# Peptides against a protein of PDB entry 3JWR, part 290

Target 1, 323 residues: chain A of PDB entry 3JWR
Amino acid sequence: TRELQSLAAAVVPSAQTLKITDFSFSDFELSDLETALCTIRMFTDLNLVQNFQMKHEVLCRWILSVKKNYRKNVAYHNWRHAFNTAQCMFAALKAGKIQNKLTDLEILALLIAALSHDLDHRGVNNSYIQRSEHPLAQLYCHSIMEHHHFDQCLMILNSPGNQILSGLSIEEYKTTLKIIKQAILATDLALYIKRRGEFFELIRKNQFNLEDPHQKELFLAMLMTACDLSAITKPWPIQQRIAELVATEFFDQGDRERKELNIEPTDLMNREKKNKIPSMQVGFIDAICLQLYEALTHVSEDCFPLLDGCRKNRQKWQALAEQ
Target 2, 298 residues: chain A of PDB entry 3JWR as posed
Amino acid sequence: TRELQSLAAAVVPSAQTLKITDFSFSDFELSDLETALCTIRMFTDLNLVQNFQMKHEVLCRWILSVKKNYRKNVAYHNWRHAFNTAQCMFAALKAGKIQNKLTDLEILALLIAALSHDLDHRGVNNSYIQRSEHPLAQLYCHSIMEHHHFDQCLMILNSPGNQILSGLSIEEYKTTLKIIKQAILATDLALYIKRRGEFFELIRKNQFNLEDPHQKELFLAMLMTACDLSAITKPWPIQQRIAELVATEFWEQGDQVGFIDFVCTQLYEALTHVSEDCFPLLDGCRKNRQKWQALAEQ

## One batch from the design tools (peptide; made by RFdiffusion4, then SolubleMPNN)

Design b2_p22_8_s4 (from b2_p22_8, 8 letters changed)
Fold by OpenDDE base, seed 5:
Structure b2_p22_8_s4 (fold): chain B 323 residues (1-323), chain A 22 residues (1-22)
Amino acid sequence: as target 1 above (323 residues)
Amino acid sequence: SPALERLLEELQEEIERMEEAE
């Protein structure tokens, strides 16, 4: 395609030029092509292209395929969200120095998972999918959308001309897919709530050890969630803009709940209660976000910008809630 | 907030489904 030709022929700017190592990164000014170039740079600078012998054209095609399998009519859970999740992962690995704590296969899996974790998202949560008796709800009992996202990820990875993992041994391939699946499933916020207590307790007791396979898996899950929620850490103008996108998508779900399910939406998804957004954001930060970024910063102090950003945005939302 | 409480309730229901599937 013309898009593939353009991407494959383009000079990829440095990570410094693209600012993709910055926790304060914004994609708002970037074209789709530029987001793809950023993604190539992430793979290159993490040595994934070299270490796993990725063909440039195949990587380009894969990136474009991933991007294509996000819906454009979804306000928040689209390619830009996935791209920002991956960028936060890259920043956490590089600037946050987490790269030194992980294997190349884990890094490969996390980057693929971050880009793929919301593939074919429909702009509705698992609760809606269940209540609507969607066909996917018959296939999966829990984490319905996350299972679907992984299925889409696997489909793309196995598609002709998109096989970025073809340079891996069979064992490396299996390991990578396992980690990708676990990482995508970990983006279910319910699973985060279920597991976070164990992680926080290990940190609190100073017993956290990445050499333990179970704790490694737990950490990868927490890191995925931290990147997935990273919008809450962004500079206030960026945070506010993203919060508007989230609200738009939630209100669209609420409208569908009224129309299709004949139910009153929750306050979070109720367009008529938009004035509650600031207080809801404060509550969300307190209940879900703060402890995660505190714990992550304990694992790597260089991740402090995420915690600092979250705290600053809490203050901003609190000030709005008091008006 | 009531909205957050409802979100947490929905997440708890999903956790229960996970545990039932184990």
Scores: peptide ipSAE 0.467, ipTM 0.920, DockQ to the pose 0.815
Fold by OpenDDE base, seed 2:
Structure b2_p22_8_s4 (fold): chain B 323 residues (1-323), chain A 22 residues (1-22)
Amino acid sequence: as target 1 above (323 residues)
Amino acid sequence: SPALERLLEELQEEIERMEEAE
């Protein structure tokens, strides 16, 4: 395609020029082509292209295929969300110095997972899928959308001309797919709530050890969630704009709940209760976000900008809630 | 927040489904 030719022939700017190492990064001014260039730079600067012998054209095609398999009519869970999740992962690995704590296969898996974790998202949560009796709800008992996202990820990875993992050994391939699946499934917020207590207790007791395979898996899950939720850490103008996108998608779901399911939506998804967004954001930060970024900062102090951003945005939302 | 409580309830229901599948 013309798009592939343009991407494959383009000079890829440095990570410094693209600012993709910054926790304060914003994609708002970037074209789709520029987001693809940023993604190439992430793979290159993490040494994934060289270490796993990726062909440039295959990587370009894969990136474009991933981007194409996000829906454009979904307000928040689209390519830009996946791209921002991957950028936060890249920043956490580089600026947050988490790269030094992980294997190349773990890094490869996390970056692929971050880009792929919401593939073909429909702009509705698992609760809606279950209540609507969607065919996917019959295939999967829990984490319905996350299983679907992984299936889409696997489909793309196995598609002709998109096989970025073809340079891996059979054992490396199996390991990578296992980590990708675990990482995508970890973006189910329910799984985060289920497992976070173990992680926080290990940190609190100074018993956390990345050399333990179980604790490593737990850490990768927590890191994925931290990147997935990273919009809450962004500078206030960026945070506000992303919060509007999230609210738009939630209100669209609420409108569908009224129309299609004949139910009153929850306050979070009720367009008529827009004035409660600030207080809901404070509650979300307190219940879900703060402890995660605190724990992540204990693992790597260089991740402090995420915690600091989250705290600052809590203050901003609290000020709006008091008006 | 009542909205957050409802979110947590939905997440808890999902956790219960996970545990039933184990």
Scores: peptide ipSAE 0.454, ipTM 0.917, DockQ to the pose 0.839
Fold by OpenDDE base, seed 3:
Structure b2_p22_8_s4 (fold): chain B 323 residues (1-323), chain A 22 residues (1-22)
Amino acid sequence: as target 1 above (323 residues)
Amino acid sequence: SPALERLLEELQEEIERMEEAE
């Protein structure tokens, strides 16, 4: 395609020029081409292209395929969300110095997972899918969308001309797919809630050890969630804008709940409750986000900007909630 | 907030489904 030719021939700017090592990064000013260039840079600077012998054209095609398999009519869970998740992962690995704590296969898997974790997202949560008795709800008993996202990820990875993992051994390939699956499934907030207590307890007791395979897996899951939720850490103007996108998608779901399911949406999904957004954001930060970024910062102090951003945004949302 | 409570309830239901599948 012309798009592929343009991307493959383009000069890829440095990570410094693209600012993709910054936790404060925003994609709002970037074109789709620039987001693809950023993604190439992430793979390159993480040494994934070299270590796994990725062909440039194949990587370009894969990126474009991933981007294409996000829906444009979804307000938040689109390519830009996946891209921002991957960018946060990249920043956590580089600026947060987590790269040195992980294997190349883990890094490869995390980056692929971050980009792929919401593939073909429909703008509705698992609860909606279940309540609507969608065909996907018959295939999977839990984490319905995350299983679907992984299936889409696998489909793309196996598609002709998109096989960025072709340079891996059979064992490396199996390991990578396992980690990708685990990482994508970890983006189910339910799984996060289920598992976070173990992670926090290990941190609290100073017993956290990345040399333990189980704890490594747990950490990768927590890191995925931290990147997936990283919008909450962004500078306030960026946070506000992203929060509007999230709200838009939630309200769209609420409208569908009314229309398709004949149910009254929850306040979170109810456009008539827009005035509750600030207080809901405070609650979300307190219940879900703060402890995660505290724990992550404990693992790597260089991740502090995520925690600091989360705290600052909590203050801003609290101030709005008091108005 | 009530909205957060509902979210947590939905997540808890999902956790229960996970546990049933184990």
Scores: peptide ipSAE 0.459, ipTM 0.918, DockQ to the pose 0.879
Fold by OpenDDE base, seed 1:
Structure b2_p22_8_s4 (fold): chain B 323 residues (1-323), chain A 22 residues (1-22)
Amino acid sequence: as target 1 above (323 residues)
Amino acid sequence: SPALERLLEELQEEIERMEEAE
């Protein structure tokens, strides 16, 4: 395609030029081509291209395939969300110095997972999928959408000309796929809530050890969630705009719940409750976000900008809630 | 907020489904 030719022939700017190491990064001014260039730079600077012998054209095709398999008519859970999740992962690995704590296979898996974690998202949550009796709800008992996202990820990875993992040994391939699956499934917020207590206790007791395979897996899951929720850490103008996209998608779901399911939406999904957004954001930060970024900062102090951003945005949302 | 409480309830129901599948 012309798009592939343009991407493959383009000079990839440095990470510094692209500002993809910044926790304050914004994609709002970037074209789709520029987001693809940023993604190439992430793979390159993490040494993934060299270490796993990725062909440049194959990587370009894979990135474009991933981007194409996000829906354009979904307000928030689109390519830009996946791209921002991956950028936060890259920043946490580089600027947050988490790269030195992980294997190359773990890094490879996390980056692929971050880009792929919401593939073919329909702009509705698992609760909607279950209540609508969607065919996917018959295939999976829990984490329905996350299983679907992984299936889409696997389909793309196995598609002709998209096989970025072809340079891996059989054992490396199996390990990578296992970690990708675990990382995508970890983006189910329910699984985060289920597992976070164990992680926080390990941190609190100063017993956290990345050399333990179980604790490593737990950390990768927490890191995925931290990147997936990273919009809450962004500078206020960026945070506010992303919150509007989230609200738009939730209200679209609420409208569909009324029309298709004949149910009254929850306040979170109710367009008439827009005035509750600031207080809901404060509650979300307190219940879900703060402890995660505190714990992550305890593992790596260089991740402090995420925690600081989250705290600052809490204050901004609280001020709006008091108006 | 009541909205957050409902979200947490939905997530708790999902956790229960996970535990039943184990």
Scores: peptide ipSAE 0.462, ipTM 0.919, DockQ to the pose 0.834

## One batch from the design tools (peptide; made by RFdiffusion4, then SolubleMPNN)

Design b2_p23_3_s1 (from b2_p23_3, 10 letters changed)
Fold by OpenDDE base, seed 1:
Structure b2_p23_3_s1 (fold): chain B 323 residues (1-323), chain A 23 residues (1-23)
Amino acid sequence: as target 1 above (323 residues)
Amino acid sequence: LTPEQLAFLESYFTDEELEEILS
């Protein structure tokens, strides 16, 4: 395609020029082409292209295929969300110095998972899918959309001309897919809540050990969630704008719940309760985000900007909730 | 859990998920 030709022929700017190592990164000013160039730079600077012998054209095609399989009519869970998740992963690995704690296969899997974790997202959560009796809800009982996202990821990885993992051995391939699946499934917040207690307790007791395979898997899950939720850590103007996108998507779901399911939406999904957004954001930060970024900072102190950003935004939302 | 935390959890998760979270 013309898009592939343009991407494959383009000079890829440095990570410094693209500012993709910054936790404060924003994609608002970037074109789709520039987001693809950023993605190439992430693979290159993490040594994934070299270590796994990726062909440039295949990587470009894969990136464009991933981007194409996000829906354009979804306000938040689109390519830009996946791209920002991957950028946060890149920043956590580089600036947060987590790269030194992981294997090349784990890094490869995490980056692929970050880009792929919401593939074909429909702008509705698992609750909606379950209540609407969607065919996917019959296939999977738990983490319905996350299973679908992984299936889409696997489909793309196996598609002709998109096989970025062709340089891996059979064992490396199996390991990588296992980690990708685990990482995508970890973005289900219900699973996060079930598992996070073990992680926090290990940190609290100073018993956390990445050499333990189970603890490694647990850490990768927590890291994925930390990157997926990283919008909450951004500078306030960026956070506020992203929160509006999230609210738009949630309100769209609520509108569909009224129309298609004949149910009253929850407060989070109710357009008429827009005034509750600040208090809901405080609740979200306290229930889900703060302890995660605290624990992550204990694993690597260089991840502190994520925690600091989350704390600052909590203060901003709290101030708005008190008005 | 604070009222704000509970309000978020009730708004985001299914009843089944919420029961598991609150158990």
Scores: peptide ipSAE 0.604, ipTM 0.950, DockQ to the pose 0.522
Fold by OpenDDE base, seed 3:
Parts: structure tokens; C-alpha cells; sequence
Structure b2_p23_3_s1 (fold): chain B 323 residues (1-323), chain A 23 residues (1-23)
């Protein structure tokens, strides 16, 4: 395709030029081509291209395939969300100094997972899928969409000309897929809530050890969530704009819930309760985000900008909630 | 849990999920 030719022939700017090591990164000004270039840079600077002998054209095709399999008519859970998740992962690995704590296979898996974690997202949560009796709800009892996202990820990875993992041994391939699956599934906030207590307790007791395979798996799950939710850490103007996209998608779901399911949406998804957004954001930050970024910062102090951003945005949302 | 935390949790999660969270 013309797009593939353009991407494959393009000079990939440095991570410094692209600012993809910055926790304050914004993609708003970037074209789709530039997001793809950023993604190539992430793979390159993490030594994944070299270490796993990725062909440049195959990587380019894979990136474009992933991008293509996000829906354009979804307000938030689209390619830009996946890209921003991956960028936060890259920043956490590089600027946050987490790269030195992980294996190359884990890094490879996390980056693929970050880019793929919401593939074919339909702009509705698992609750809607379940209540609508969608065919996917018949296949999976829990984490319905996350299983679907992984299935889409696997489909792309196995598609002709997209096999970025072809340079791996059989054992490396199996390990990578296992980690990808776990990482994508970990983005289910319900699973995050179930597992986070163990992570926080290990941190609190100073018993956290990445050499323990179970704790490693737990950390990777927490890191994925931290990157997935990283919009809440962005500078306030960026945070506000992203929050509007999230609200739009939630309201679209609420509208569908009324129309298709004949139910009253919850406050978060009720367009008529737009005035509740600031208080809901405070609730979200306190219930989900703050402790996670605190714990992550404890693992690596260089991740502090995520925590600091989250705290600052909490103050901003609180001020709006008090008006 | 603060009222805001509870309001968010009740709004985002199913009743089943919420029960698990609050247990």
C-alpha cells in the first residue's frame, strides 16, 4: 500500500526529536504517519528490532495492521489510545528506568500488548457486552473484551507479512505470547482491583522482589494498568481534552443502553449528568489511580512524574467539583 | 471509601464486580 511504502521509506526521527521519552507527551499534533514513526522508534530504541531480528518492512506492516484494526468511530478506545499507552510504556521503560528490571522478552511483550490491548474496541465496556448478550459474552465469562483484544492481537501477529515474532525461537515465542495475553487481560480494571492489594502490600512491607516469578507477573500487570490509565497523569490541558473523549464514549454507551437495552445508564455514562464529571474524575483518581502510581514510584522513583501529574490533576478536578 | 470513590465504582462496575471490590 501507499501508506506502507511511505512509512517504510521514511527516516525515523530520534526519540528526543519525537519526545516519546517524556511522560508529558501528547499525540494531538501528530499525524497517523508520525504515530507509526514513533512506534518504530520505540521498538528500535528498546533494541527489539536488533535482538529479535525484525525486518523493517514487516514491523511497518504490523504497526499499520494494528492501527487499522482499531475503529475510527470510537471516541477514546482507538489507535491513539493504544499509541499513548505504548508511549507511556516506552517512557516508563526509558525515563522511568524500568527497562533494566525486565527481560527483553518481557519488554517485547509489553510493547506489543500496549499497542494491541484494545484492538477492535467497540466503545462499550464488558458490562454492556454482557447485558446485550453479545456473541462474545457466550465465549468468555470474564474479561470478555480483553480476551477479544488478545484474539485480535494473535490474528494480526500470525497474518502474512505481519509476523514480527518470526525471529524468535519456539520457546521465546511461547513465552512472549503468554506475557502478551497476561498483559492484555490485566487491563481489565476488575482484575486490577482484585490483584492490586497484593502488590501494594508487598511494597508496603518492603517485600517486593522482581526475581520472584509471581511478583514479576504481578508487576507487569500493574505496569500495564499504569500505562493504560496514563492520560490521568498528563498536563492539565491534555488531561481535560482526553477526559472529554472518555466522557463522549461513555455517554455514547449510555445512549445505546437506553435505546438498545431499555435501561437507565449509570451516572458516569449518563449524558444528562455531565455536571458530575469532575467529581467522578476525583473518585476515579482516588479509587483507581493514586495508589498505583505511588506504588510504581516506589519501584522506580524516576516514574514520579506520573504520580505528580495524577496528583495535580486531582486538585484541578476537585476545584471544578467544588464549583 | 469516600462518596466520590463509591460513586465512581458503582457507576463503572457491575453489581457483581462491585460486590467483589467491596468484599
Amino acid sequence: as target 1 above (323 residues)
Amino acid sequence: LTPEQLAFLESYFTDEELEEILS
Scores: peptide ipSAE 0.591, ipTM 0.948, DockQ to the pose 0.464
Fold by OpenDDE base, seed 4:
Structure b2_p23_3_s1 (fold): chain B 323 residues (1-323), chain A 23 residues (1-23)
Amino acid sequence: as target 1 above (323 residues)
Amino acid sequence: LTPEQLAFLESYFTDEELEEILS
């Protein structure tokens, strides 16, 4: 396609120029092409292109395929969300120095997973999918959408001309897919809540050890969640804008719940309760986010900007909630 | 849990999920 030709022929700017190593990164000013260029840079600077013998055209095609399989009519869970998740992963690996703690296969898997973790998201949560009796709800009992996201990821990876993993051995390929699947499934917040206690306890007891395979897996799951939720860590103007996108999507779901399911939406998804957004953000930060970024910072102190950003935004939301 | 934490959890998760979370 013309888009592929344009991307493949383009000079890829440095990570410094693109500012993709910054935890404060924003994609608001970037074109779709520029987001794709950023993604190429992430793969190259993590040495994934070289180490796994990726063909440039194949990587370009894969990126465009992933982008194409996000819906444009979804306010938040779109390509830009996936891209920002991947950028946070890149920043955590580079600036946060987590790269030094992981294998090349784990890094490869995490980056692919970050970009793919919400593929074909419909702008509704698993509860809606289940209650609407969607065909996907018949395939999976738990983490319905996350399973679908992985299925989409696998489909793309196996599509002609998109096989960025063709340079891997059979064993490397199997390992990578396993990690990708686990990482995508880990983005289910219900699963996060179930597992985070073990992670926090290991940190609290100073027993956390990345050389332990189980703890490694647990860490990768926590890292994925940390990147998925990283909007909460952004500078306040960026955070506000992203929060508006999230609210828009939630309200859209609430509207559909009223219309299609004849139910009253929860406060979080109720357009009429927009005034509760600040207090809900505080609740979200306290219930879900703060401890995660604290623990992540404990694993790597260079991830502190994520924690600091989260704390600052909590203060801002709290101030608004008190008005 | 603070009231705000509980309010968020109740708003985001189903009753079934919430029961699992709070157990």
Scores: peptide ipSAE 0.578, ipTM 0.946, DockQ to the pose 0.429
Fold by OpenDDE base, seed 2:
Structure b2_p23_3_s1 (fold): chain B 323 residues (1-323), chain A 23 residues (1-23)
Amino acid sequence: as target 1 above (323 residues)
Amino acid sequence: LTPEQLAFLESYFTDEELEEILS
């Protein structure tokens, strides 16, 4: 395609020029092509292209395929969300110094997972999928959408001309896919809540050890969630903009729930309760986000900007909630 | 849990999920 030719022939700017090592990164000013270039830079600077002998054209095609398999009519869970998740992962690995704690296969898996974790997202949560009796709800009992995202990820990875993992041994390939699956599934917040207690306890007791395979898996899950939710850590103007996108998608779901399922939506998804957004954001930060970024900062102090951003945004949302 | 935390959890998760979270 013309798009592939353009991407493959383009000069890829440095990470410094693209500012993709910054936790404060914003994609608002970037074209789709530039987001793809950023993605190439992430793979390159993490040594993934070299270490796993990725062909440039194949990588370019894969990136474009991933981007294409996000829906354009979804307000938040689209390519830009996946891209920002991957950028946060990159920043956490580089600026946050987590790269030195992980294997190349783990890094490869995390980056692929970050880009792929919401593939073909429909703008509705698992609850809606279950209540609407969608065919996917018959295939999976839990984490329905996350299983679907992984299936889409696997489909793309196995598609002709998109096989970025062809340079891996059979064992490396199996390991990578396992980690990708685990990372994508970990983005289900229900699973996060179930597992985070163990992680926080290990941190609190100073018993956290990445050399333990179970703890490594747990950490990768927590890191994935931290990147997935990283919009909450962004500078306030960026945070506000993203919060509006999230609200739009939730309200769209609520509207569908009312129309298609004949149910009253929850407050978070109720368009008539837009005034509750600030208090809901405070609740979200306190219930889900703060402890995670605190724990992550304990693993690597260089991740502090994520925690600091989250705290600052909490104050901003709290001030709005008090009005 | 604060009221705001609970309100978010109740709004985001199903009753079944919430029961598991609060158990």
Scores: peptide ipSAE 0.573, ipTM 0.945, DockQ to the pose 0.442

